# Ledger of designs, part 26: peptides against a protein of PDB entry 2AZE

Target 1, 148 residues: chain A of PDB entry 2AZE
Amino acid sequence: AQECQNLEVERQRRLERIKQKQSQLQELILQQIAFKNLVQRNRHAEQQASRPPPPNSVIHLPFIIVNTSKKTVIDCSISNDKFEYLFNFDNTFEIHDDIEVLKRMGMACGLESGSCSAEDLKMARSLVPKALEPYVTEMAQGTVGGVF
Target 2, 101 residues: chain B of PDB entry 2AZE
Amino acid sequence: GRLEGLTQDLRQLQESEQQLDHLMNICTTQLRLLSEDTDSQRLAYVTCQDLRSIADPAEQMVMVIKAPPETQLQAVDSSENFQISLKSKQGPIDVFLCPEE

## One batch from the design tools (peptide; made by RFdiffusion4, then SolubleMPNN)

Design b1_p10_4_s2 (from b1_p10_4, 5 letters changed)
Fold by OpenDDE base, seed 5:
Structure b1_p10_4_s2 (fold): chain B 148 residues (1-148), chain C 101 residues (1-101), chain A 10 residues (1-10)
Amino acid sequence: as target 1 above (148 residues)
Amino acid sequence: as target 2 above (101 residues)
Amino acid sequence: SFLKISSSTL
């Protein structure tokens, strides 16, 4: 009885670890898709334009964004060397990392939210190594972890 | 028996975890290759149009922050205090605004 | 000392 109980505890521990790894893998896949899709988009755009965009017209990764109402009053102070910034808002704000931005841009093909069309799924699959394609399909179907 | 069943389950879970580890290794390798590819890094950018597409430019102001590695970010978003503090140790911080339409 | 921020546009 005690032996079985010990194994059940171990089983639960492993299940939780697997769940965590599944989440991590999904995020890594989304990042890979998003990055490659972004690069591909920009490469195509530059080829069509026959030149890169002006240097100050784009923001390279990594970055974060802060958004707030245009009505929000923002006071910002910076150190002389620009090593320190202090922003004070009179209302709420949001912070998003670059990955979240790419997701909202659709660079992850809607895979992150289950809004993946057949075309989006095809794109997503094309942006990962063959070994990851089945998992991408599972993510789109919401069937990740079906082995359990 | 119950013991045998649990033992078998644990072996199956181990195999499942090993599969996950394998896939994660493939994925992390791909991400590393992207980070090491100069052309990919050159092309890894967003435009103001991109940022406008994710936040209503009529209602929202979008600020972009490029901070060096190891920069500390402290944010307070409460009913009584709305503040962001940035402290860099490895260089200057740059802040960009999306132009108004 | 601190200065008022000077930001850049995209």
Scores: peptide ipSAE 0.162, ipTM 0.911, DockQ to the pose 0.033
Fold by OpenDDE base, seed 2:
Formats: structure tokens, sequence, C-alpha cells
Structure b1_p10_4_s2 (fold): chain B 148 residues (1-148), chain C 101 residues (1-101), chain A 10 residues (1-10)
């Protein structure tokens, strides 16, 4: 009947919304793990060195990365107050946010691709609240997709 | 019947979404806590070595852009145009180069 | 005004 059809449409709507939220949650978890892991790494490094790194040797979050071939010609126009930038490239470039950089550094423990070693998974679990551990496990196994 | 079954499914999905929302709230709370912790923010940095590990300066030119909040970024990457435009309203934009290894 | 920089590697 029409009523059942309406409910089926609503069911599909909710399933899609849940799917979207699952994706968002996974990203949030990865961000949390990456951030905490980065902080932990740097804290340890500074403790071992008994000093922080020189200011010019580090870049704090947030940031974005732009990379291109060294052969790419870049024209850059900068306003006098540095409020505006215009870059023109003669070839393709890539843009990466800081989270992606952290992922590629391994700060998310390979969880982003479901490629965690036992040690990676242990680390990942240790960096999230208990309530999130089951979800982290599912992410590591690549089994996320069910309904909670 | 079919109607009752669908109704039950919707109720179950609602409960599942509520649980999902709860987990998301936990995550966002943790991220906010990290944002508010000055020590964590002080330690939230990458080095040149980190950047070299993901993009070799021998082959790639790497720029790091630090821009104030609400900065507009427009990028075009096509056969016709390769362009990045940045406009800040709240302060200067800083661009750093990753030195060649 | 704008400062323009052109280079193969900035």
Amino acid sequence: as target 1 above (148 residues)
Amino acid sequence: as target 2 above (101 residues)
Amino acid sequence: SFLKISSSTL
C-alpha cells in the first residue's frame, strides 16, 4: 500500500543518513587518533632531547600542503599585506590537508586503510575512549557498515 | 504484517542512529578537548623530516600554507588552468617551503 | 599592490 511505500522511502532515507554519519565518524576517529598520536610522539621526542625543537624546524597545525613537480613553473602574486595569494602553475598540483599528512605519516596507525598491525591496533585503541574501541576494531578489520 | 515490519525497522534504525550520534558526540568532544589543551596544541606540529617522508623534495616542491580562519581557497586543476587563489580576511597568510633534502 | 614571483621552484 501507499503507506508501506512511504515508509520504505523513509527507511532508505535513514539508511543513507546513517551511512553518511558512519563515514563522518570514521574520519573523526582518525583525526582523534592522529592528533593524539602526533602529540604523544612529539612529547616523547622533546623529553628525549630535553628541549623543544627550534621554532623554524616545525610547523604547527593547522596547515595545508601544496606539492607539484620541481619542474613545474609557478607564478605567484602576493598582496603587500599577504592577505591575498594567487598561484599559477603550468602543470598539475596536489593539495593535502594536515589530516591527510598525518595519515601518510602513519599517525592514524594505518586505520584509514584498514591496514593495522597488531601493534598499530593496540596503539589506536589506546588513543580513544572505551566507547569507541569496538568501532576502531571494526575499522581495522574493514567490517564497518552494519547498523548499531 | 508488512506495515508493522517496516515500522519496527524504522524504530530500530532510529535507535541505531541515536547510538551513532552518541559516538560522534564523544569524538567531537575529544577533539574539542584537544583544541582547548594548550600543551597538546603546542605539541601538534610536523617537521621537515615528516614532510620529506611523504613528498620527496628531490622530486616534488612542497609548500606549506598557514592561513587564518575563514580564508577562502579556490583551486583549479585542469588541462586548461592550474591555479590556486587564497584570500584571507583576518590576517596574513604564511607560506613555507620544504627545503630540499 | 602585488608582488609577483616566478620560479620553477618557489
Scores: peptide ipSAE 0.144, ipTM 0.911, DockQ to the pose 0.040
Fold by OpenDDE base, seed 1:
Structure b1_p10_4_s2 (fold): chain B 148 residues (1-148), chain C 101 residues (1-101), chain A 10 residues (1-10)
Amino acid sequence: as target 1 above (148 residues)
Amino acid sequence: as target 2 above (101 residues)
Amino acid sequence: SFLKISSSTL
């Protein structure tokens, strides 16, 4: 009885670990899709324009964004070597990393919310190795959660 | 019996985790390949139009911050204080705004 | 010593 109880505790521990790894894998897949989709989009755009964009017209990854109301007053102090910044706002702000920006741009094809059209899913599948395609399909259907 | 069933479950979970680890290794390999490809890194950028699509500059001001690796970010967002502090150890920090602002 | 902000534009 005690041995069974110990194994049941271990079973639950392993299930939780697997669940955490599933979440991590999903994020990695979304990152891969978003990055590859972004690169593909920009490659096509540059080919059509027959030139790269002007250097000051784009921001390369990695980055973060801070947004606030256009009416928010911001006070900013910068060290002389630009190693330190201090921003003071008179109202609330939001911070987003580049991955979140790419998701909101639709670069993850709506896979992050399970809101994929047939074409979105087709694109998502095309941007991952074959071994990951079944998992992408499960993410789109919202069926991820079981044990392999 | 119950003991045998639990033992079998643990073996199955071990195999499932191994499969999951394999998929994760495939994925991390792909991400590494992207990071090592110079052309991909050159093309990994966003535009002002992209930023407008997620935060309308008619309503929101958007700052873009590029900071070196291991930069410390401290944010306070409360009724008494709204503050962001950045501290880099590996180089200068750059801040950008969209030209329409 | 700290300086006031001047940001680059996209």
Scores: peptide ipSAE 0.151, ipTM 0.909, DockQ to the pose 0.033; fails the geometry check
Fold by OpenDDE base, seed 3:
Structure b1_p10_4_s2 (fold): chain B 148 residues (1-148), chain C 101 residues (1-101), chain A 10 residues (1-10)
Amino acid sequence: as target 1 above (148 residues)
Amino acid sequence: as target 2 above (101 residues)
Amino acid sequence: SFLKISSSTL
């Protein structure tokens, strides 16, 4: 019947929306873990050194990274007020956001790829509220994907 | 019947989405708390050593860009043109390189 | 008007 067909269309729409939200939630969890882990690492390092790093020796979030071969020639044009930049490369480049950088640094404990050791998983769980721990466990096992 | 089954499915999906929304709200709250904590913001940084660990400085040049919110980024990466354009309306853009570069 | 300016050093 037409009524059932309409509900099936709605069902599919909701399933797709849930799938999108699952991806968003996983990313939010990874961001939370990565940020807290980074802060924890740096706090410990500064305590051990008994001083903060020099101001110009660190880059605070947020930022993006552009990387290219050392052989790549880059021309940079900057407006007088530094509101506009134009970069010209003679070869391909890559762009990464700060979250990607933190993941590559291991700040997400390998959770993003399901490559968590027991220690990594313990760390990841310790950096989220209790309500999120089951989801972290599922992410580590690679079992996230079903509709609950 | 089919109608009853679909109706039940939609109710279950609604409950599932509500659970997701709840968990997402928890995450968003935690991230907001981090952004509002001055000490956490002070400690949310990476070093040149960190950047070297993700891209070999012997082989790759790494450029760090700090841009204000809502900055427009346009990138072209093709065999005919390799270009990045940045336009900010909320302040200056800063670009950094590691000292060894 | 664009100017060529070196990037800041970390």
Scores: peptide ipSAE 0.147, ipTM 0.911, DockQ to the pose 0.035

Design b1_p10_4_s3 (from b1_p10_4, 4 letters changed)
Fold by OpenDDE base, seed 2:
Structure b1_p10_4_s3 (fold): chain B 148 residues (1-148), chain C 101 residues (1-101), chain A 10 residues (1-10)
Amino acid sequence: as target 1 above (148 residues)
Amino acid sequence: as target 2 above (101 residues)
Amino acid sequence: SFLKISSSSL
């Protein structure tokens, strides 16, 4: 009885660890798709324009964005060497990393929410190695982890 | 019996985790390859139009922060404090504003 | 030293 109880505890531990890894894998897949899709988009755009965009018109990854209402008052303190910044807001703000920005741009093909069209899914599958395609399909269907 | 069943379940979970680890390694490798590819990194950018699609500058102020690796970021968003603190040890931090349309 | 900037939209 005690041995079985110990194994049941171990089983639960493993299930929880697997769940965490599944979440991590899904995020990694989304990052891969988003990055490759972004690169592909920009490559195509530059080819059509026969030139890269002006230097000051683009921001390269990595980055984060902070957004708030235009009515929000912001006090910013910057060190002389720009190594330190302090922002004080009089109201709420939002912070988004570059991956979240890419997702909202549709670069992850709606896979992040399981909202892939047939074309989106086709694109997503084309941007990952063959071994990951089944998992991408499961993500699109919202069926990841059904075995556990 | 029950013991044999649990033992089998654990073996199956181990195999499933190994498969998961393999897939994660594939993803990590792909991301590393992207980071090492100069052309990919050159093309890994967003435009002001992209940012406007996320948050309209007519309604929202949008800042883009470019910070060196290992930059410390502390954010407080509560009824009492609304604050962001950035501290870099490896170089200057750049902040860009997304212009209005 | 620090440079302080106060604005509604920076």
Scores: peptide ipSAE 0.154, ipTM 0.912, DockQ to the pose 0.041
Fold by OpenDDE base, seed 5:
Formats: sequence, C-alpha cells, structure tokens
Structure b1_p10_4_s3 (fold): chain B 148 residues (1-148), chain C 101 residues (1-101), chain A 10 residues (1-10)
Amino acid sequence: as target 1 above (148 residues)
Amino acid sequence: as target 2 above (101 residues)
Amino acid sequence: SFLKISSSSL
C-alpha cells in the first residue's frame, strides 16, 4: 500500500521529467532544422549570385527583434559607449528572438505548428541525423508523447 | 499485482528517458558542430526581406538588436508603461532598422 | 550622458 503509493509518486515524477525533456528535444530539433535550412538557403543564394551579400545588408545570428506599429512613437537614448539603451514607446510592442523569426520564415518547415507538408517533412528529415528522423516524423504527426 | 505492474512501468519509463537523453545528446552535438563551423556561422543571417515577410511592413516597424552575451534586457509592456532597457557589460550594442519600403 | 540613437538599415 505505502510502497505502491511511493512508486506512484515516483512514476508521476518521471512522467513530468520525460514531458519536459520531450519539449526540450523538440525545440532542439527545430533549432537544428531551422539553422541548417537557413545556412543551406543562403549558401545556395550566394552561389547563384557568385558573391556574398554586402556586409550591411544582412544580420547575423544571434539577434533580437522588436516590432511595433509604425504609428508608435519611440524615444530612444543611448550611452556614449553604446553600452546602454533605453526605449520608450507610447504603445505596445513585441519582442522576438532569432529562433522565432526563423520559424516564421518557414525555416523549420512548419514542423513547429503541425503545418508540415510531405515536401516539408522530407526537407526536415534531410536536415537531421538518421537517429532523429523518427522523432521528426512523430512531431509532424503530433504523436509525440506516446511513452506507452 | 499492482506492485509488480508499477515496477515494470517505472522500468519502461526509465528506458524511455534514456532514449530521450540519447537523442538529445545527438541533437546537442549537431548544434555544437554548427556553432563551431565558421562557414555555417558566416551563412547564418537574415535579410530585410526575411524580416518583412514575418512582420507586415505596411503596418509594423522592425528593429534588430545585436547585443553582446549576457546583456540585460528589461521590458515593460503595460497600459501605463512601454519600455525596453538594455545594459551591456561586454561591449557596444547595435540597433538596426528594417528600412521602409 | 545619453545621445539620441543612430541606427543602421539592413
């Protein structure tokens, strides 16, 4: 009775830990796919152009994006050494990291939202080691979490 | 019985977790390889066109912030205060605007 | 002292 109860507590603890690891793994996979896909895209583009883009025409990772309405008034002040910035807005803004940007660009092949076509899934699978392919498939199907 | 069943379940969960750990190790290794590859890092960039594709350029203004590691970012987004504060300890912060069309 | 921000375009 008490022993069974202890084991049930342990079971629940393990289930929660597994759930957390599943989420972490999924995010890592998405990052890998997104990064490799981005690099591949840019490599191809540069090959076609036979040159890299101008240095000031691109932003390298990592970065953060802040977006707001064009009607939003922004007051920004910076320190002389550019170590400190202060932005004041008169309306709401959004902050996005580079990973989210890549996802919205489709670099994760729609895998993050379950909007993965057969072609997208093929691309996603091609960008990960073979050992991760089954998990990518599960992510696309929304069947991750079938521990039993 | 119940005890035997629970014991077996715990063993199965352990195996599942070990599999997850293995997959995570593989994935982490791949990400590390990407971070160590200079060519990949050189090619890890976005364009203004990319940024316009994810935020309606007709309605939204987009700023890009490149800050050194461990830069503090404080954001307040409430009806009474809309503010972002950046404090770097390791170098200058750069802010870029996606130009208007 | 603080200065008004000067940003760069992409």
Scores: peptide ipSAE 0.174, ipTM 0.912, DockQ to the pose 0.033
Fold by OpenDDE base, seed 1:
Structure b1_p10_4_s3 (fold): chain B 148 residues (1-148), chain C 101 residues (1-101), chain A 10 residues (1-10)
Amino acid sequence: as target 1 above (148 residues)
Amino acid sequence: as target 2 above (101 residues)
Amino acid sequence: SFLKISSSSL
């Protein structure tokens, strides 16, 4: 009885670890799709324009976004060497990393919310190695969660 | 029996975790290849149009911050204080706004 | 010593 109880505790521990790794893998897949999709989009755009964008017209990864109401008053203090910044707001703000920005841009093809069209899913599959395609399909269907 | 069943379950979970580890290794390898490709890094950018699509500048002010690795970020968002503090140890921090603002 | 902000434009 005690031996079985010990193994049941271990089983639960392993199930939780697997669940965490599944979540981590899903995020890695979304990052891969988003990055590759962004690169492809920009490559196509530059080919059509026959030139790269002007230097000050784009922001390269990595970055973070801070947004707040246009009516929010912001006070900013910067050290002389620009190593330190202090922002004071008179109202609430939001912070987003570049991955979240790419997701909201649709670069992850709606896979992050399981909102893929047939074309979105086709695109997502094309941006990962074949070994990951079944997992992408499961993410789109919302069937990820079982142990395989 | 119950003991044999649990033992088998643990072996199956071990195999499942090994499969997950393999897939994660494939994925991290792809991300590494992307980070090491100079052309991909050159093309990894967003525009003001992209930022407008996720946060309408008619309603929201959008600030872009580029900070070196290991930069410390402290944010306070409470009823009495709204503050962001940044401290870099690896170089200067750059802040950008969309030109339409 | 701290200075007030001047941000670059996109």
Scores: peptide ipSAE 0.152, ipTM 0.910, DockQ to the pose 0.033; fails the geometry check
Fold by OpenDDE base, seed 3:
Structure b1_p10_4_s3 (fold): chain B 148 residues (1-148), chain C 101 residues (1-101), chain A 10 residues (1-10)
Amino acid sequence: as target 1 above (148 residues)
Amino acid sequence: as target 2 above (101 residues)
Amino acid sequence: SFLKISSSSL
C-alpha cells in the first residue's frame, strides 16, 4: 500500500514534468518556425530589391522591445560605458521579447494560437524536420496535451 | 494489480518523456545550426515597418534594446513606481528608436 | 557618472 502510494506520487511528478516539457517543446518549435520564416522572408525581400537594407534600418536578433504611450514621459540614465541603464516612466509600460514580436508579425504562421490556415500549416510544416511535422499538425489542431 | 498498473504507467511515462527529449534535441539542433549559419544571422532582423505592425506608432513609443547575454533586467510596474533597470557585465547596451519617433 | 536623458519619447 505504501509502495503504491509512493509510485502514485512519482507518477504525478512525472506527469507534471512531461506537461512542462510539452510546453517547452512547443515554444522551441515556434521559435524554429519563426526564425526560419523570418530569414526566408528577408532573403526574398533582399533578392527582390537586389540589395540588403541599410545597416541602421534593421535590428538583428536578439532584442527586446519596450513600448508605452507616446504621452508617457521617460527619463533615462546611462553609465559612461553604457553597461548600465535606468529608465523611469511616469506611466505603465510593456516589455516583449523578440520571439513575441515575431509571433505578432505572423512569423509563427498562427501556430501559437492554433489559427493556421491551410497555407499557414503548409508553411509551418515546411520549416521543420520531418520528425516534428506530426507535432506541428497537433499544435495546429489544438489537440496537443495527451501523453503519448 | 494496482502495483503492476502503476509500474506500467511509469514505464509508459518514461517512454513518453524520452520521445519529448528526442524531439527537443532535434529542435535545439536546428536552432544551433541556424545560429551558426552566417547568412542566417545576417538575415535574422526586423525593420521599423515590422515594429509598426505590432504597435501603432501613432499611439505607442517603441524602444528596441540590444543587450549582451546574461544582462540583468529589473522592471517595476506599479502605481507607485514605473522603472526598468539594466546591468550588463559583458559589454555595452544599445537602445534604438524608429526614425519617426 | 551617468548621462541623464529626459524625453516624452526619448
Scores: peptide ipSAE 0.155, ipTM 0.913, DockQ to the pose 0.041

Design b1_p10_4_s4 (from b1_p10_4, 5 letters changed)
Fold by OpenDDE base, seed 4:
Order: sequence, then structure tokens, then C-alpha cells
Structure b1_p10_4_s4 (fold): chain B 148 residues (1-148), chain C 101 residues (1-101), chain A 10 residues (1-10)
Amino acid sequence: as target 1 above (148 residues)
Amino acid sequence: as target 2 above (101 residues)
Amino acid sequence: SFLKISSSKL
């Protein structure tokens, strides 16, 4: 009886660990898709333009975005060496990392929300190694969650 | 029996986790390759147009922060205090705006 | 192009 109880505890522990890893894997897949898709888009754009973009016209990863209402008053103080910044707002703000930005840009093909068209799914699959394609399909279908 | 069933469950879960770990290793490898590829890194950028597409430029102001690794970011977002503090140990921080904002 | 901001010194 005690042995069974111990195994039941272990079983639950493993199930939870697997669930956590599934979430981590999904995020990794989304990052991979988003990054590769971004690179592919930009490569194509530069080829079409026959030139790279002007240096100050782009922001390279990694970055963080802060957004707030245009009506928000922002006071910014910067150290002389630019090692320190202080922003004071008179209203709320939001902070987003670059991955979230890429997702909102559609670089993850809507896979993050399970909103993939057939073409989106095709793109997503094309941006991962073959071994990951089934999992991408499951993500699109919302069938990830069971233990395989 | 119960013991045998639980033992079997654990074996199955072990196999499942191993498969999961394998897939994760594949993913991390791909991401590492991207990070190590200079051409990919050169092409890993967004534009003002991209940022405008995700935040209504008519309503929102967007700042882009480029900070060295391990930069400390402290944010306070309360009714009495709205503040962001950035402290870098590894170099200067750059903050950008889209020109039309 | 992006505008690099500057402001008052800390």
C-alpha cells in the first residue's frame, strides 16, 4: 500500500513535469518559427530591394518594447554614459519582449493562438525540422496536452 | 494489480518524457544555430512599420529598448507611481522611437 | 528611421 502511494506521488510528479516541458517545447517551437520566418521575410525583402535597409531604419533582436498612450507624459532621465535610464510616466504602460512582438506581427503564423490557416500551417511546418512537424500539427489542432 | 499498473504507468511516462526531451533538444539546437549564424542575426530585425502594425500608432507610443545582457529592468505600474528604471553593467542602453510618433 | 532619444541627465 505504501509502495503504491509512493508510486502515485511519483506518477503525478512526472505528469506535471511533462506538462511543463510541453509548454516549454511549444514556446521553443514558436520562437524558432518566428525567428526563421522573420529572417526569411527580411532576406526576401532585401533581395527585392537589392540592398539592405538603412542602418537606423531597423532594430535588431533582442529588444524590449514599452508602449503607452500617446497622451501619457513621459519624463526620461539618462546618465551621461547611458548606463542608466529612468522613465516616469503619468499613466500606465506595457512592456513586451521581442518574441511577443514577433508573435503579434504574425511571425509565428498564428500557431500561438491556434489560429492557423492552411497556408499558415504550411509555413510553420516548413520552418521546423521534420521531427517537429507532427508537434506543430498538434499545436495547430489544439491537441497537445495528452501524454504521448 | 495496482502496483503493476502504477509501475507500468511510470515506465510509459518515462518514455514519453524522453521523447519530449528529444524534441526539445532539437528545438534548442535549431535556436542555437540561428544565434550563431551571422547572416541570420543580421536579418533578425524589425522595422517601424512592423511596430506600427502591432500597436496602433494613433493611440499608442512605442519605445524600443536595446540593452546589453543582464541589464536590470525595474518597473512599477501602480496608480501612484508609473516608472521604469534601467541599469546596465555591460554597456550603454539605447532607446528608440518611430519617427512618426 | 528610428529616432534615438535623449533627455535630461541623471
Scores: peptide ipSAE 0.266, ipTM 0.914, DockQ to the pose 0.042
Fold by OpenDDE base, seed 3:
Structure b1_p10_4_s4 (fold): chain B 148 residues (1-148), chain C 101 residues (1-101), chain A 10 residues (1-10)
Amino acid sequence: as target 1 above (148 residues)
Amino acid sequence: as target 2 above (101 residues)
Amino acid sequence: SFLKISSSKL
């Protein structure tokens, strides 16, 4: 019947919406873990050094990274007020956001790629509220994505 | 029947989405708490050593760009053109290099 | 006008 068909359409719409939210949640969890792990690492380092890092020796979030071969010739022009930049390269470049940088640093404990050791998973779980721990476990196992 | 089955599926999906929304709210709350905590933000930084770990400084040049929110970034990476354009309307853009570069 | 970039050290 038409009613059943309408409900099937609605079902598919809801499934797609849930799928999108699942992806968003996974990214949010990775961000939370990465940020908290970074903060924890730096806190410990500063405690051990008994001082903060020297000024201008660190870059605070947020930021983006641009990298290219050291052989790449770069021409850069900036406005007087530094509101505008133009970079011209003679070869390919890469752009990465701070989250990707943190992931590559291992701050997300390998959860993003399914490369979690037992210690990685323990760390990841310790950096989220209890309610999120089951989802972290599912992410580590690669079993997320289904309807729950 | 089919109608009853679909109706039940929709109810289950609604419950699943509600659970998902709840988890997302918890997560976003944690992120907000982090952003509002002065000490956490003070500690949310990377070093040159960190950047060296993700891009070999012997082979790669790394620029760090700090730009205000809503900054426009346009990048072209093709055989014909390699370009990045940045335009901020909320303040200056800062570009950094590691000291060894 | 535009100027050549002056990067800050990390």
Scores: peptide ipSAE 0.159, ipTM 0.911, DockQ to the pose 0.034
Fold by OpenDDE base, seed 2:
Structure b1_p10_4_s4 (fold): chain B 148 residues (1-148), chain C 101 residues (1-101), chain A 10 residues (1-10)
Amino acid sequence: as target 1 above (148 residues)
Amino acid sequence: as target 2 above (101 residues)
Amino acid sequence: SFLKISSSKL
């Protein structure tokens, strides 16, 4: 019946929406863990050094990075007020946001790839509210995707 | 029947989505709290050592770009054109390089 | 106007 078909279309729509939200939630969890872990690391480091790092030795979030081969020729045009930049490369480049940088630093404890040691998972769980711990566990196991 | 079954499935999916929304709200709240905590923001930084660990400075050049919110970014990476364009309306854009590069 | 920097390494 047409009514049943309409409901099946709606069912599929909702399933897809849930899937998208699951992806968003996983990213949010990774961001939270990465941020908190980074802050914790830096707090400890500053405590050990008994001082903050020199001002020009650190970059605060948010930021993006652009990397390319050192052999790549780059032409850069900058407006006088620095409101506009134009970069031309003679070869490929990569752009990464700060979250990806943190992931590559290990700040997300390998949770982004489901590659967590027992210690990594313990750390990850400790950095989220209790309500999120089961989801963190599922992410570590690579079992996220079910509808709950 | 089939209709009743589908109706039940939709109700169950609605409940599942509500639970998912709840978890997402928890996450967004935590992130907001982090953004509002000045101490956390003060400590939310990376070093050149961090950047070197993810991109070998002997082989790769790494630029760090800090741009104001709502900065327009367009990037083209193709065999015919390799370009990044940035345009800010809220303030200057800063570009940094690690000294060892 | 624009300042142009051309280099293999900025």
Scores: peptide ipSAE 0.149, ipTM 0.911, DockQ to the pose 0.041; fails the geometry check
Fold by OpenDDE base, seed 1:
Structure b1_p10_4_s4 (fold): chain B 148 residues (1-148), chain C 101 residues (1-101), chain A 10 residues (1-10)
Amino acid sequence: as target 1 above (148 residues)
Amino acid sequence: as target 2 above (101 residues)
Amino acid sequence: SFLKISSSKL
């Protein structure tokens, strides 16, 4: 019947929306873990050193990075007020945001790639509210995707 | 029948989405708390050593860009042109390199 | 006008 067809279309629409939200939630969880882990690491380091790092030795979030071969020739033009920059490269480059940097640093405990050890998973769970722990476990097992 | 089954499915999907929204709200709340915590923001930093760990410092040059919110970034990476353009409307842009470079 | 780049050190 036509009414069944309409409901099946709606069902598929809702399933796709839920899938998108699941992806968004996973990213939010990874961000939370990465940020808290970074803060925890740095807090411990500063406690051990009994002082914060020199101001010019660290970069605070947010930031982006651009990397290219050391052999790449880069020309840069900067406006007087430093509001505008123009970079010209003679070869390819890569751009990464701070979250990706944190992931590559291991701050997300390998959860982003399903490469969590038991200890990594323990750390990840400790950095989220209890209500999110089941989802972290599902992410580590690679079983996220079902509708609950 | 089939109609009743589909109706039931839609109700279940609605409940699932509500649960998902609840979890997302918890996450966004936690992230906001981090943003509002002065000590957390002070400790949210990376070092040159961190950057060296993700890009081979012997082969790659790493440039760090700090720009105000809503800064425009345009990148072209083609055989004919390799270019990055930055335009801020809220303040100056800063660019950094690791000392060993 | 534009100026040639001079970056700060990390």
Scores: peptide ipSAE 0.145, ipTM 0.909, DockQ to the pose 0.033

